# Peptides against a protein of PDB entry 5ONS, part 6

Target 1, 181 residues: chain A of PDB entry 5ONS
Amino acid sequence: MFKKFDEKENVSNCIQLKTSVIKGIKNQLIEQFPGIEPWLNQIMPKKDPVKIVRCHEHIEILTVNGELLFFRQREGPFYPTLRLLHKYPFILPHQQVDKGAIKFVLSGANIMCPGLTSPGAKLYPAAVDTIVAIMAEGKQHALCVGVMKMSAEDIEKVNKGIGIENIHYLNDGLWHMKTYK

## One batch from the design tools (peptide; made by RFdiffusion4, then SolubleMPNN)

Design b1_p8_6_s2 (from b1_p8_6 with Y3M L8K)
Fold by OpenDDE base, seed 5:
Structure b1_p8_6_s2 (fold): chain B 181 residues (1-181), chain A 8 residues (1-8)
Amino acid sequence: as target 1 above (181 residues)
Amino acid sequence: MEMYYVEK
């Protein structure tokens, strides 16, 4: 999603949200990520304005105090930014790729099934379409936010094709955006 | 849609 993204080229505008809209978004976030509920007040304090940075390709980035928190495309599901996920690593269920997959993940590659079943990888139960944090063998912080294109069960059984779609990865265009006031 | 894949 952000392989070719550049803040200067791809941001259209920024709007501040009304309280009612913020409440709706918070409810959506809790529905998607139930584990975030106890933390949402510190992530999005009531006293702080919430903004949406509108970008090309129907991308929207949710921000508070300039911090990029979540993003979505075409009114689809929200994804946490890696920067937020690094602070709250439990927001997403995890999958782990082997060390050999790291360089490819960090180039924006989708994750093939063998990269999730090989020695050094760890595959955890997850349904298709689940948004997941991609961890890596020997690394502490998530490398990528992805979406399960197959269930964990099917990844193990079929063990070929795209297991997880790469949505956002370290050092992509969104990562380099850092903040937006 | 980008079609780059992990080598493994």
Scores: peptide ipSAE 0.047, ipTM 0.688, DockQ to the pose 0.039
Fold by OpenDDE base, seed 3:
Structure b1_p8_6_s2 (fold): chain B 181 residues (1-181), chain A 8 residues (1-8)
Amino acid sequence: as target 1 above (181 residues)
Amino acid sequence: MEMYYVEK
């Protein structure tokens, strides 16, 4: 989503959200990520304005005090940014790829099933369409936010094709945006 | 195309 993203070229405008809209978004976030509920007041304090950075390709980035928290495309599901995920790694279920996969993930490559069943990888239960944090062998922080294209069960059984779609990865255009006020 | 990955 952000392989060729640049703040100067791809940001259209920024709007500050009204209180009622913020409440709606918070409810959506809790629905998507139930585990975030106890932390949401810390992540999005009531006293702090919430903004949406509108980008090309129908991308919206939710920000508080300049921090990029979540993003979505075409009003679909919210994805946490890697920067938020690094602070709250439990927001997403994890999947792990082996150390050899790192360079490919960091180029924006999708992850095929064998890469999730190889030695050094760890595949955890997850349904299709689940947003997941991609971890790497020997690394503490998530390298990527992805979407399960197959269930974990099917990845193990079929072991062929794209297992996880790469949505946002370390050092992509969103990562380099860093902040927006 | 890599064995375990699909490049973008």
Scores: peptide ipSAE 0.058, ipTM 0.739, DockQ to the pose 0.034
Fold by OpenDDE base, seed 1:
Structure b1_p8_6_s2 (fold): chain B 181 residues (1-181), chain A 8 residues (1-8)
Amino acid sequence: as target 1 above (181 residues)
Amino acid sequence: MEMYYVEK
């Protein structure tokens, strides 16, 4: 989603959200990520304005105090940014790729099934379409936010094809955006 | 072998 993303070229505008819209978004976030509920007042304090950075390709980035928190495309599901995920790693269920996959994930590659079943990888139960944090062997912080294209069960059984789609990864255009006020 | 488990 952000492989060729550049703040200067791909951001259209930024709008400050009304209170009612913010409440709606918070409810959506809780629906998607029930475990985030106790933390939302910390992540999105009531006293702080919430903004949406509107980008090309129908991408929207939710920000508070310039911090990029979540993003979505075409009003689909919200994804946490890696920067938020690094602060709150429990927001997403995890999957782990092996050491050899790291360089490819960081180039925006989708994760094929063998990369999730190989030695050094860890595959945890997850349904298709689940948004997941991609961890790496020997690394503490998530490398990528992805979407399960197959269930964990099917990844193990079939063990070929795209297991997880790479949505947002370290050093992509969104990562380099850092902040936006 | 990495080439068999990634797709760019």
Scores: peptide ipSAE 0.055, ipTM 0.744, DockQ to the pose 0.035
Fold by OpenDDE base, seed 2:
Structure b1_p8_6_s2 (fold): chain B 181 residues (1-181), chain A 8 residues (1-8)
Amino acid sequence: as target 1 above (181 residues)
Amino acid sequence: MEMYYVEK
């Protein structure tokens, strides 16, 4: 999603959200990520305005105090940014790739099933379409936010094809955006 | 072998 993303070229505008809209978004976030509920007032304090940075290709980035928190495309599900995920690593269920996959993940490559079943990888139960944090062997912080294209069960059984789609990865265009006020 | 694990 952000492989060729550049803030100067791909950001259209920024809008401040009304209170009612913010409440709706918070409810959506809790529905998507139930574990975030106790933390949401810390992540999005009531006193702080919430903004959406509107980008090309129908990408929207949710921000508070300039911090990029979540993003979505075409009114789809919200994804946490890696920067938020690094602060709250429990927001997403995890999957782990082996060390050999790291350089490819960081180039935006999708993760094939063997990269999730190989020695050094760890595959945890997850349904298709689940948004997941991609961890890596020997690394503490998530390298990528992805989407399960197969269930964990099917990844193990079939062990061919794209297991996880790469959505947002470390050092992509969104990562380099850092803040937006 | 690495390409077996990933797809761009």
Scores: peptide ipSAE 0.066, ipTM 0.749, DockQ to the pose 0.035

Design b1_p8_6_s3 (from b1_p8_6, 3 letters changed)
Fold by OpenDDE base, seed 3:
Structure b1_p8_6_s3 (fold): chain B 181 residues (1-181), chain A 8 residues (1-8)
Amino acid sequence: as target 1 above (181 residues)
Amino acid sequence: MKMYYVEK
């Protein structure tokens, strides 16, 4: 989503949200990520304005005090940014790739099933369409936010094709945006 | 072999 993303080229505008809209978004976030509820007041304090950075390709980035928290495309599901995920790693279920997959993930490559069943990888239960944090062997922080294209069960059984779609990865255009006020 | 673990 952000492989060729640049703030100067791809940001259209920024809007500050009304209180009622913020409440609606918070409810959506809790629905998507139930584990975030106890932390949401810390992540999005009531006293702080919430903004949406509107980008090309129908991408919206939710920000508070300049911090990029979540993004979505075409009003679909919210994805946490890697920067938020690094602070709150439990927001997403994890999957782990082996160390040899790192360079490919960091180039924006989708993760094929064998990369999730290989030695050094760890595949945890997850349904299709689940947004997941991609961890790597020997690394503490998530390298990527992805979406399960197959269930974990099917990845193990079929072991062929795209297991996880790469949505946002370390050092992509969104990562380099860093902040927006 | 790694080429078949990822789709770039």
Scores: peptide ipSAE 0.050, ipTM 0.745, DockQ to the pose 0.035
Fold by OpenDDE base, seed 4:
Structure b1_p8_6_s3 (fold): chain B 181 residues (1-181), chain A 8 residues (1-8)
Amino acid sequence: as target 1 above (181 residues)
Amino acid sequence: MKMYYVEK
């Protein structure tokens, strides 16, 4: 999603959200990520304005105090940014790739099934379309936010094809935005 | 083997 993303080229505008819209988004976030509920007031304090950075290709980035928190495309599900995820690692269920997959994940490559079933990888139960944090052997911080293209069960059974789609990874265009005020 | 782990 952000492989060729550049703030200067791909950001269209920024809008400040009304309270009612913010409440709706918060509810949606809790539905998507139940574990975030106790932390949501910390992540999105009531006193702080919430903004949407509108980007090309129908990408929207939710921000508070310049911090990039979540993003979505075409009114789809929200994804946490890696920066937020690093602060709150439990927001997403995890999957772990082996050490050899790291360089490829960091180039924006999708994760093939063998990368999730190999020694050094860890595959946890997850349904198809689940948004997941991609961890790596020997690394403490998520490398990538992805989407399960197959269930964990199918990844293990079939062990062929794209297991997880790479959506957002370290040092991509979104990562380099860092903040937007 | 590693090449089979990823797809760009």
Scores: peptide ipSAE 0.059, ipTM 0.763, DockQ to the pose 0.036
Fold by OpenDDE base, seed 5:
Structure b1_p8_6_s3 (fold): chain B 181 residues (1-181), chain A 8 residues (1-8)
Amino acid sequence: as target 1 above (181 residues)
Amino acid sequence: MKMYYVEK
């Protein structure tokens, strides 16, 4: 999603949200990520304005105090930014790729099934379409936010094809955006 | 074009 993204080239505008809209978004976030509920008040304090940075290709980035928190495309599901996920690693269920996968994940590669069943990888139960944090062997912080294209069960059984789609990864265009006031 | 990874 952000392989060719550049803040200067791809940001259209920024809008400040009304309280009612913020409340709606918070509810959506809790629905998607139930584990975030106890933390949402510190992530999005009531006293702080919430903004949406509107970008090309129907990408929207939710921000508070310049911090990039979540993004979505075409009114689809919200994804946490890696920066937020690094602070709150439990927001997403995890999957782990082996050390050899790291360079490919960080180039935006989708994760093929064998990369999730190989030695050094760890595949945890997850349904298709689940948004997941991609961890790596020997690394503490998530490398990538992805989406399960197959269930964990099917990844193990079939063990070929795209297991997880790479959505956002370290050092992509969104990562380099850092903040937006 | 989408990139793919498989452990070699």
Scores: peptide ipSAE 0.049, ipTM 0.714, DockQ to the pose 0.040
Fold by OpenDDE base, seed 2:
Structure b1_p8_6_s3 (fold): chain B 181 residues (1-181), chain A 8 residues (1-8)
Amino acid sequence: as target 1 above (181 residues)
Amino acid sequence: MKMYYVEK
């Protein structure tokens, strides 16, 4: 999603959200990520304005105090940014790739099933379409936010094809955006 | 060689 993303070229505008809209978004976030509920007032304090940075290709980035928190495309599901995920690693269920996958993940590559079943990888139960944090062998912080294209069960059984789609990865265009006020 | 990754 952000492989060729550049803040100067791909950001259209920024709008401040009304209170009612913010409440709706918070409810959506809790529905998507139930574990975030106790933390949401810390992540999005009531006193702080919430903004959406509107980008090309129908991408929207949710921000508070300039911090990029979540993003979505075409009114689809919200994804946490890696920067938020690094602070709250429990927001997403995890999958782990082996150390050999790191360079490919960081180039925006999708993750094939064998990369998730290889020695050094760890595959945890997850349904298709689940948003997941991609961890790597020997690394503390998530390298990528992805989407399960197959269930974990099917990845193990079939072990062919794309297991996880790479959505947002470390050092992509969104990562380099850092803040936006 | 097995392919483990595919670029988008």
Scores: peptide ipSAE 0.056, ipTM 0.739, DockQ to the pose 0.033

Design b1_p8_6_s4 (from b1_p8_6, 4 letters changed)
Fold by OpenDDE base, seed 5:
Structure b1_p8_6_s4 (fold): chain B 181 residues (1-181), chain A 8 residues (1-8)
Amino acid sequence: as target 1 above (181 residues)
Amino acid sequence: MKKYFVEK
């Protein structure tokens, strides 16, 4: 999603949200990520304005105090930014790739099933379409945010094809954006 | 073009 993303070229505008819209978004976030509920008041304090940075290709980035929190495309599900996920790693269920996969993940590669069943990888139960954090052997912080294209069960059974789609990864265009006020 | 990873 952000392989060719550049803040200067791909941001269209920024809007400040009304209170009612913010409330709706918070409810959506809790629905998607139930574990975030106790933390949402510190992530999005009531006293702080919430903004959406509107980008090309129907990408929207939710921000508070310049911090990039979540993004979505075409009114689809919200994804946490890696920066937020690093602070709150429990927001997403995890999957782990081995150390050899790191360079490919960080190039934006989708994760094939064998990369999730190999030694050093750890595949945890997850349904298709689940948004997941991709961890790596020997690394503390998530390398990317992805989407399960197959269930964990099917990944193990079939063990071929795209297991997880790479959506947002370290050092992509969104990562480099850092902040936006 | 989408890239893919498979451990060898």
Scores: peptide ipSAE 0.053, ipTM 0.719, DockQ to the pose 0.040
Fold by OpenDDE base, seed 2:
Structure b1_p8_6_s4 (fold): chain B 181 residues (1-181), chain A 8 residues (1-8)
Amino acid sequence: as target 1 above (181 residues)
Amino acid sequence: MKKYFVEK
């Protein structure tokens, strides 16, 4: 999603949200990520304005105090940014790739099933379409936010094809955006 | 060699 993303070229505008819209978004976030509920007032304090940075290709980035928190495309599900995920690593269920997959994940590559079943990888139960944090062998912080294209069960059984789609990865265009006020 | 990735 952000492989060729550049803030100067791909951001259209920024809009401050009304209170009612913010409440709706918070409810959506809790529905998507139930574990975030106790933390949401810390992540999005009531006193702080919430903004959406509107980008090309129907990408929207939710921000508070300049911090990029979540993003979505075409009114689809919200994804946490890696920067938020690094602060709150429990927001997403995890999958782990082996050390050999790291360079490919960081180039924006989708993750093939063998990279999730190999020694050094760890595959945890997850349904298709689940948004997941991609961890890596020997690394503390998530490298990528992805989407399960197969269930964990099918990844193990079939062990061929794309297991996880790479959505947002470390050092992509969104990562380099850092803040936006 | 097993292919572990597909570039987008």
Scores: peptide ipSAE 0.079, ipTM 0.771, DockQ to the pose 0.034
Fold by OpenDDE base, seed 4:
Structure b1_p8_6_s4 (fold): chain B 181 residues (1-181), chain A 8 residues (1-8)
Amino acid sequence: as target 1 above (181 residues)
Amino acid sequence: MKKYFVEK
């Protein structure tokens, strides 16, 4: 999603959200990520304006105090940014790739099933379409936010094809935005 | 073209 993303080229505008819209988004976030509920007032304090950075290709980035928190495309599900995820690692269920996969993940490659079933990888139960944090052997911070293209069960059974789609990874265009005020 | 990681 952000492989060729550049703030200067791909950001269209920024809008400040009304309170009612913010409440709706918070509810959506809790539905998607139930574990975030106790932290949401910390992540999105009531006193702080919430903004949407509108980007090309129907990408929207939710920001508070310039911090990039979540993003979505085409009114789809919200994804946490890696920066938020690093602060709150539990927001997403995890999957782990082996050490050899790191360079590929960090180039924006999708994760094939064998990379999730190999020694050093850890495959946890997850349904298809689940948004997941991609961890790596020997690394403590998520490398990537991805989407399960197959269930964990199917990844193990079939062990062929795209297991997880790479959506957002370290050093991609979104990562490099860092902040937007 | 989509890039993939495939463990060989």
Scores: peptide ipSAE 0.049, ipTM 0.710, DockQ to the pose 0.038
Fold by OpenDDE base, seed 3:
Structure b1_p8_6_s4 (fold): chain B 181 residues (1-181), chain A 8 residues (1-8)
Amino acid sequence: as target 1 above (181 residues)
Amino acid sequence: MKKYFVEK
């Protein structure tokens, strides 16, 4: 989503949200990520303005005090940014790739099933369409936010094709945007 | 096409 993203080229405008809209978004986030509920007042304090950075390709980035928290495309599901995920790693279920996969994940490559069943990888239960954090062998922080294209069960059984779609990865255009006020 | 990855 952000392989060729640049703030100067791809941001259209920024809007500050009304209180009622913020409440609606918070409810959506809790529905998507139930585990975030106890932390949401810390992540999005009531006293702090919430903004949406509108980008090309129908991308919206939710921000508080300049911090990029979540993004979505075409009013679809919210994805946490890697920067938020690094602070709250439990927001997403994890999947792990082996150390040899790192360079490919960091180039924006999708992850094929064998890469999730190889030695050094760890495949955890997850349904299709689940948003997941991609971890790597020997690394503490998530390298990527992805979407399960197959269930974990099917990845193990079929072991062929794209297992996880790469949505946002370390050092992509969103990562380099860093902040927006 | 790589064995375990699909490039973008």
Scores: peptide ipSAE 0.056, ipTM 0.762, DockQ to the pose 0.034

Design b1_p8_7_s1 (from b1_p8_7, 3 letters changed)
Fold by OpenDDE base, seed 1:
Structure b1_p8_7_s1 (fold): chain B 181 residues (1-181), chain A 8 residues (1-8)
Amino acid sequence: as target 1 above (181 residues)
Amino acid sequence: SIADEFLP
């Protein structure tokens, strides 16, 4: 989603959200990520305005005090940014790729099944379309936010093709955006 | 930085 993304070229405008809209978004976030509920007041304090940075290709980035928290495309599901995920690693279920897959993930490539089934990888139960945090062998922080294109069961069974779609990865355009005020 | 974890 952000492989060719540049803040200067791909951001259109920024809007401040009304209270009612914020409430709706918070409810949606809790529905998507139940574990976030106790932390939501810390992540999105009531006293702080919530903004949406509107980008090309119908991408929207939810921000508070310039911090990039979540993003979505075409009003679909929200994804946490890696920066938020690093602060709250439990927001997403995890999958772990082997060391060899790291360079490919960081190039924006989708995650192939063998990178999730090989020694050094860890594959956890997850249904298709689940948003997941991609961890890597021997590394502490998530390097990617992805979407399961196959269930964990099918990844193990078939072990061929795209297992997880790469949505947002370390050092992509969104990562380099850092903040937006 | 976190990105440094993934340097070759």
Scores: peptide ipSAE 0.496, ipTM 0.933, DockQ to the pose 0.983
Fold by OpenDDE base, seed 4:
Structure b1_p8_7_s1 (fold): chain B 181 residues (1-181), chain A 8 residues (1-8)
Amino acid sequence: as target 1 above (181 residues)
Amino acid sequence: SIADEFLP
Protein backbone atom coordinates (compact mmCIF):
# COMPACT_ATOMS: atom_id res chain seq x y z
CA MET B 1 0.00 0.00 0.00
CA PHE B 2 2.85 2.37 0.73
CA LYS B 3 5.65 1.01 -1.42
CA LYS B 4 5.58 4.02 -3.68
CA PHE B 5 4.10 6.40 -1.17
CA ASP B 6 5.57 9.82 -0.64
CA GLU B 7 4.13 12.36 1.74
CA LYS B 8 4.82 15.29 -0.53
CA GLU B 9 3.30 13.68 -3.56
CA ASN B 10 0.58 11.47 -2.21
CA VAL B 11 -1.05 13.44 0.57
CA SER B 12 -4.03 15.41 -0.60
CA ASN B 13 -5.38 17.11 2.49
CA CYS B 14 -6.01 16.81 6.19
CA ILE B 15 -9.33 17.19 7.94
CA GLN B 16 -10.21 17.45 11.58
CA LEU B 17 -12.96 15.13 12.66
CA LYS B 18 -16.03 16.05 14.59
CA THR B 19 -16.61 14.53 17.98
CA SER B 20 -19.38 12.30 16.76
CA VAL B 21 -17.21 10.93 14.00
CA ILE B 22 -14.40 10.29 16.43
CA LYS B 23 -16.73 8.35 18.68
CA GLY B 24 -17.79 6.24 15.77
CA ILE B 25 -14.23 5.52 14.78
CA LYS B 26 -13.31 4.59 18.31
CA ASN B 27 -16.14 2.13 18.39
CA GLN B 28 -14.99 0.67 15.11
CA LEU B 29 -11.48 0.33 16.42
CA ILE B 30 -12.67 -1.46 19.52
CA GLU B 31 -14.72 -3.78 17.39
CA GLN B 32 -11.73 -4.57 15.20
CA PHE B 33 -9.24 -4.69 18.01
CA PRO B 34 -10.96 -5.54 21.28
CA GLY B 35 -7.70 -5.56 23.15
CA ILE B 36 -7.17 -1.91 22.41
CA GLU B 37 -10.14 -0.72 24.44
CA PRO B 38 -8.30 -0.14 27.72
CA TRP B 39 -5.64 1.80 25.86
CA LEU B 40 -7.73 3.80 23.47
CA ASN B 41 -8.08 6.83 25.72
CA GLN B 42 -4.34 6.87 26.01
CA ILE B 43 -3.86 6.50 22.29
CA MET B 44 -6.60 8.96 21.46
CA PRO B 45 -7.09 11.28 24.41
CA LYS B 46 -10.46 12.99 24.48
CA LYS B 47 -8.90 16.41 24.68
CA ASP B 48 -6.89 15.94 21.52
CA PRO B 49 -8.29 16.51 18.07
CA VAL B 50 -8.35 13.61 15.70
CA LYS B 51 -7.46 14.23 12.10
CA ILE B 52 -7.58 12.24 8.93
CA VAL B 53 -4.85 12.69 6.41
CA ARG B 54 -6.33 11.97 3.03
CA CYS B 55 -4.00 10.46 0.53
CA HIS B 56 -4.09 9.22 -3.00
CA GLU B 57 -5.51 5.80 -3.73
CA HIS B 58 -8.26 6.46 -1.21
CA ILE B 59 -5.89 6.04 1.70
CA GLU B 60 -6.79 7.73 4.96
CA ILE B 61 -4.48 8.03 7.92
CA LEU B 62 -5.90 8.68 11.36
CA THR B 63 -3.72 10.98 13.40
CA VAL B 64 -3.67 12.48 16.87
CA ASN B 65 -1.18 15.21 17.69
CA GLY B 66 0.61 14.44 14.50
CA GLU B 67 1.10 10.79 15.35
CA LEU B 68 0.04 8.38 12.68
CA LEU B 69 -2.10 5.82 14.42
CA PHE B 70 -4.27 3.94 11.98
CA PHE B 71 -4.91 3.89 8.30
CA ARG B 72 -7.46 2.47 5.92
CA GLN B 73 -8.12 2.31 2.24
CA ARG B 74 -11.46 2.89 0.59
CA GLU B 75 -13.13 2.97 3.97
CA GLY B 76 -12.14 -0.60 4.61
CA PRO B 77 -10.81 -1.94 7.87
CA PHE B 78 -8.43 0.09 9.94
CA TYR B 79 -4.84 -1.00 10.21
CA PRO B 80 -2.52 0.15 12.93
CA THR B 81 0.64 1.84 11.82
CA LEU B 82 3.84 0.08 12.68
CA ARG B 83 4.72 2.98 14.90
CA LEU B 84 1.58 2.45 16.94
CA LEU B 85 1.98 -1.29 16.84
CA HIS B 86 5.47 -1.01 18.23
CA LYS B 87 4.03 0.78 21.23
CA TYR B 88 1.15 -1.63 21.58
CA PRO B 89 2.34 -4.87 20.04
CA PHE B 90 -0.58 -6.83 21.44
CA ILE B 91 -3.27 -5.13 19.40
CA LEU B 92 -2.74 -7.54 16.54
CA PRO B 93 -2.24 -11.25 16.44
CA HIS B 94 1.25 -12.19 15.38
CA GLN B 95 2.80 -14.27 12.68
CA GLN B 96 6.51 -14.83 12.37
CA VAL B 97 8.50 -15.17 9.19
CA ASP B 98 11.84 -16.85 8.96
CA LYS B 99 15.04 -14.89 8.72
CA GLY B 100 15.28 -15.36 5.00
CA ALA B 101 11.96 -13.69 4.39
CA ILE B 102 12.97 -10.45 6.08
CA LYS B 103 14.64 -8.85 3.10
CA PHE B 104 11.68 -9.60 0.90
CA VAL B 105 9.15 -8.27 3.37
CA LEU B 106 11.17 -5.10 3.67
CA SER B 107 11.07 -4.73 -0.08
CA GLY B 108 7.31 -4.75 0.05
CA ALA B 109 6.83 -8.29 -1.09
CA ASN B 110 3.92 -10.34 0.08
CA ILE B 111 4.72 -13.09 2.52
CA MET B 112 4.84 -16.40 0.77
CA CYS B 113 3.72 -19.54 2.50
CA PRO B 114 7.16 -21.12 2.77
CA GLY B 115 8.33 -18.14 4.75
CA LEU B 116 5.68 -18.96 7.32
CA THR B 117 6.14 -22.71 7.47
CA SER B 118 9.90 -23.04 7.35
CA PRO B 119 12.18 -23.49 10.33
CA GLY B 120 12.44 -20.24 12.18
CA ALA B 121 8.94 -19.18 11.26
CA LYS B 122 5.99 -19.39 13.60
CA LEU B 123 2.52 -19.69 12.21
CA TYR B 124 -0.37 -19.18 14.57
CA PRO B 125 -4.02 -19.92 13.96
CA ALA B 126 -5.68 -17.14 12.02
CA ALA B 127 -8.53 -16.85 9.60
CA VAL B 128 -8.45 -15.30 6.18
CA ASP B 129 -8.61 -11.51 6.20
CA THR B 130 -7.20 -11.26 9.70
CA ILE B 131 -4.92 -8.29 10.12
CA VAL B 132 -1.70 -9.50 11.64
CA ALA B 133 1.60 -8.23 12.89
CA ILE B 134 4.49 -9.77 11.04
CA MET B 135 7.33 -10.67 13.30
CA ALA B 136 10.64 -12.09 12.21
CA GLU B 137 12.92 -14.78 13.48
CA GLY B 138 15.33 -13.35 15.98
CA LYS B 139 13.79 -9.91 15.97
CA GLN B 140 11.87 -8.10 18.66
CA HIS B 141 9.70 -5.66 16.75
CA ALA B 142 7.17 -6.15 14.02
CA LEU B 143 8.47 -5.35 10.59
CA CYS B 144 5.17 -5.45 8.77
CA VAL B 145 1.43 -5.21 9.09
CA GLY B 146 -0.28 -7.71 6.88
CA VAL B 147 -3.52 -9.42 6.05
CA MET B 148 -3.97 -13.15 5.97
CA LYS B 149 -4.78 -14.14 2.42
CA MET B 150 -4.99 -17.75 3.43
CA SER B 151 -5.91 -19.23 6.74
CA ALA B 152 -3.05 -20.48 8.83
CA GLU B 153 -4.34 -23.97 8.24
CA ASP B 154 -4.31 -23.53 4.50
CA ILE B 155 -0.88 -21.97 4.57
CA GLU B 156 0.41 -25.09 6.21
CA LYS B 157 -1.44 -27.43 3.90
CA VAL B 158 -0.94 -25.69 0.60
CA ASN B 159 2.36 -24.09 1.47
CA LYS B 160 2.48 -22.30 -1.83
CA GLY B 161 1.56 -18.82 -2.93
CA ILE B 162 0.78 -15.71 -0.99
CA GLY B 163 0.01 -16.41 2.62
CA ILE B 164 -0.07 -12.87 3.90
CA GLU B 165 -0.45 -9.66 1.96
CA ASN B 166 2.10 -7.04 2.84
CA ILE B 167 0.17 -3.89 3.68
CA HIS B 168 2.63 -1.74 5.59
CA TYR B 169 6.27 -2.50 6.26
CA LEU B 170 9.24 -0.98 7.97
CA ASN B 171 10.86 1.78 5.94
CA ASP B 172 7.99 2.09 3.51
CA GLY B 173 6.47 5.42 2.61
CA LEU B 174 4.16 5.48 5.60
CA TRP B 175 7.01 4.70 7.95
CA HIS B 176 9.05 7.54 6.55
CA MET B 177 6.15 9.91 6.92
CA LYS B 178 6.74 9.71 10.69
CA THR B 179 4.36 12.47 11.74
CA TYR B 180 1.85 14.80 10.18
CA LYS B 181 0.52 18.00 11.74
CA SER A 1 16.36 2.56 16.18
CA ILE A 2 13.89 -0.13 15.35
CA ALA A 3 14.88 0.13 11.74
CA ASP A 4 18.43 -0.66 12.73
CA GLU A 5 17.22 -3.98 14.02
CA PHE A 6 16.68 -5.07 10.46
CA LEU A 7 19.79 -3.72 8.86
CA PRO A 8 21.74 -6.37 6.98
Scores: peptide ipSAE 0.481, ipTM 0.930, DockQ to the pose 0.933
Fold by OpenDDE base, seed 2:
Structure b1_p8_7_s1 (fold): chain B 181 residues (1-181), chain A 8 residues (1-8)
Amino acid sequence: as target 1 above (181 residues)
Amino acid sequence: SIADEFLP
């Protein structure tokens, strides 16, 4: 989603959200990520304005105090930014790729099944379309936010093709955006 | 930095 993204070229405008809209978004976030509920007041304090940065290709980035928190495309599901995920690593279920997959993930490539079933990888139960944090063998922090294109069970059985779609990865255009005020 | 974690 952000492989060729550049703040200077791909940001259109920024709008401040009304209170009612913010409430709706918070409810959506809790529905998507139940584990975030106890932390939502820290992430999105009531006293702080919430903004949406509108970008090309129907991408919207939710921000508070300049921090990039979540993003979505075409009114689809919200994804946490890696920067938020690093602060709250538990808000997504995890999958772990082996060391060999790291360079490909960091190039924006989708995660192939063998990278999730090989020694060094760890595959946890997850249904199709689940948003997941991609961890790597021997590394502490998530390097990617992805979406399961196959269930964990099918990844193990088929072990061929795209297991997880790469949505947002370390050092992509969104990562380099850092903040937006 | 976190990015440094993934540098060669």
Scores: peptide ipSAE 0.489, ipTM 0.932, DockQ to the pose 0.931
Fold by OpenDDE base, seed 3:
Structure b1_p8_7_s1 (fold): chain B 181 residues (1-181), chain A 8 residues (1-8)
Amino acid sequence: as target 1 above (181 residues)
Amino acid sequence: SIADEFLP
């Protein structure tokens, strides 16, 4: 989603949201990520304005005090940014790729099944379409936000093809955007 | 930085 993304070229405008819209978004976030509820007032304090950065290709980025928190495309599901995920690692269920998969993930490649079933990888139960944090063997922080294209069970059984779609990864255009005020 | 964690 952000492989060729550049703030100067791909951001269209920024709007400040009304209170009612913010409440609606918060409810959506809780529905998607139930574990975030106790932390949402910390992540999005009532006193702080919430903004949407509108980008090309129907991408919207939710921001508070310049921090990039969540994004979505075409009003689909919200994804946490890696920067938010690093602060709150529990927002998403995890999957772990082996060491060899790191370079491919960081190039924006989708995650192939063998990278999730090999020694050094850790595959946890997850249904198809689940948004997941991608961890890596020997590393502390998530390097990617992805979507399960197969269930964990099917990844183990089939062990071929795309297991997880790469949505947002470390050092992509969104990562380099850092902040927006 | 976190990015440095993934340097080759």
Scores: peptide ipSAE 0.488, ipTM 0.931, DockQ to the pose 0.930

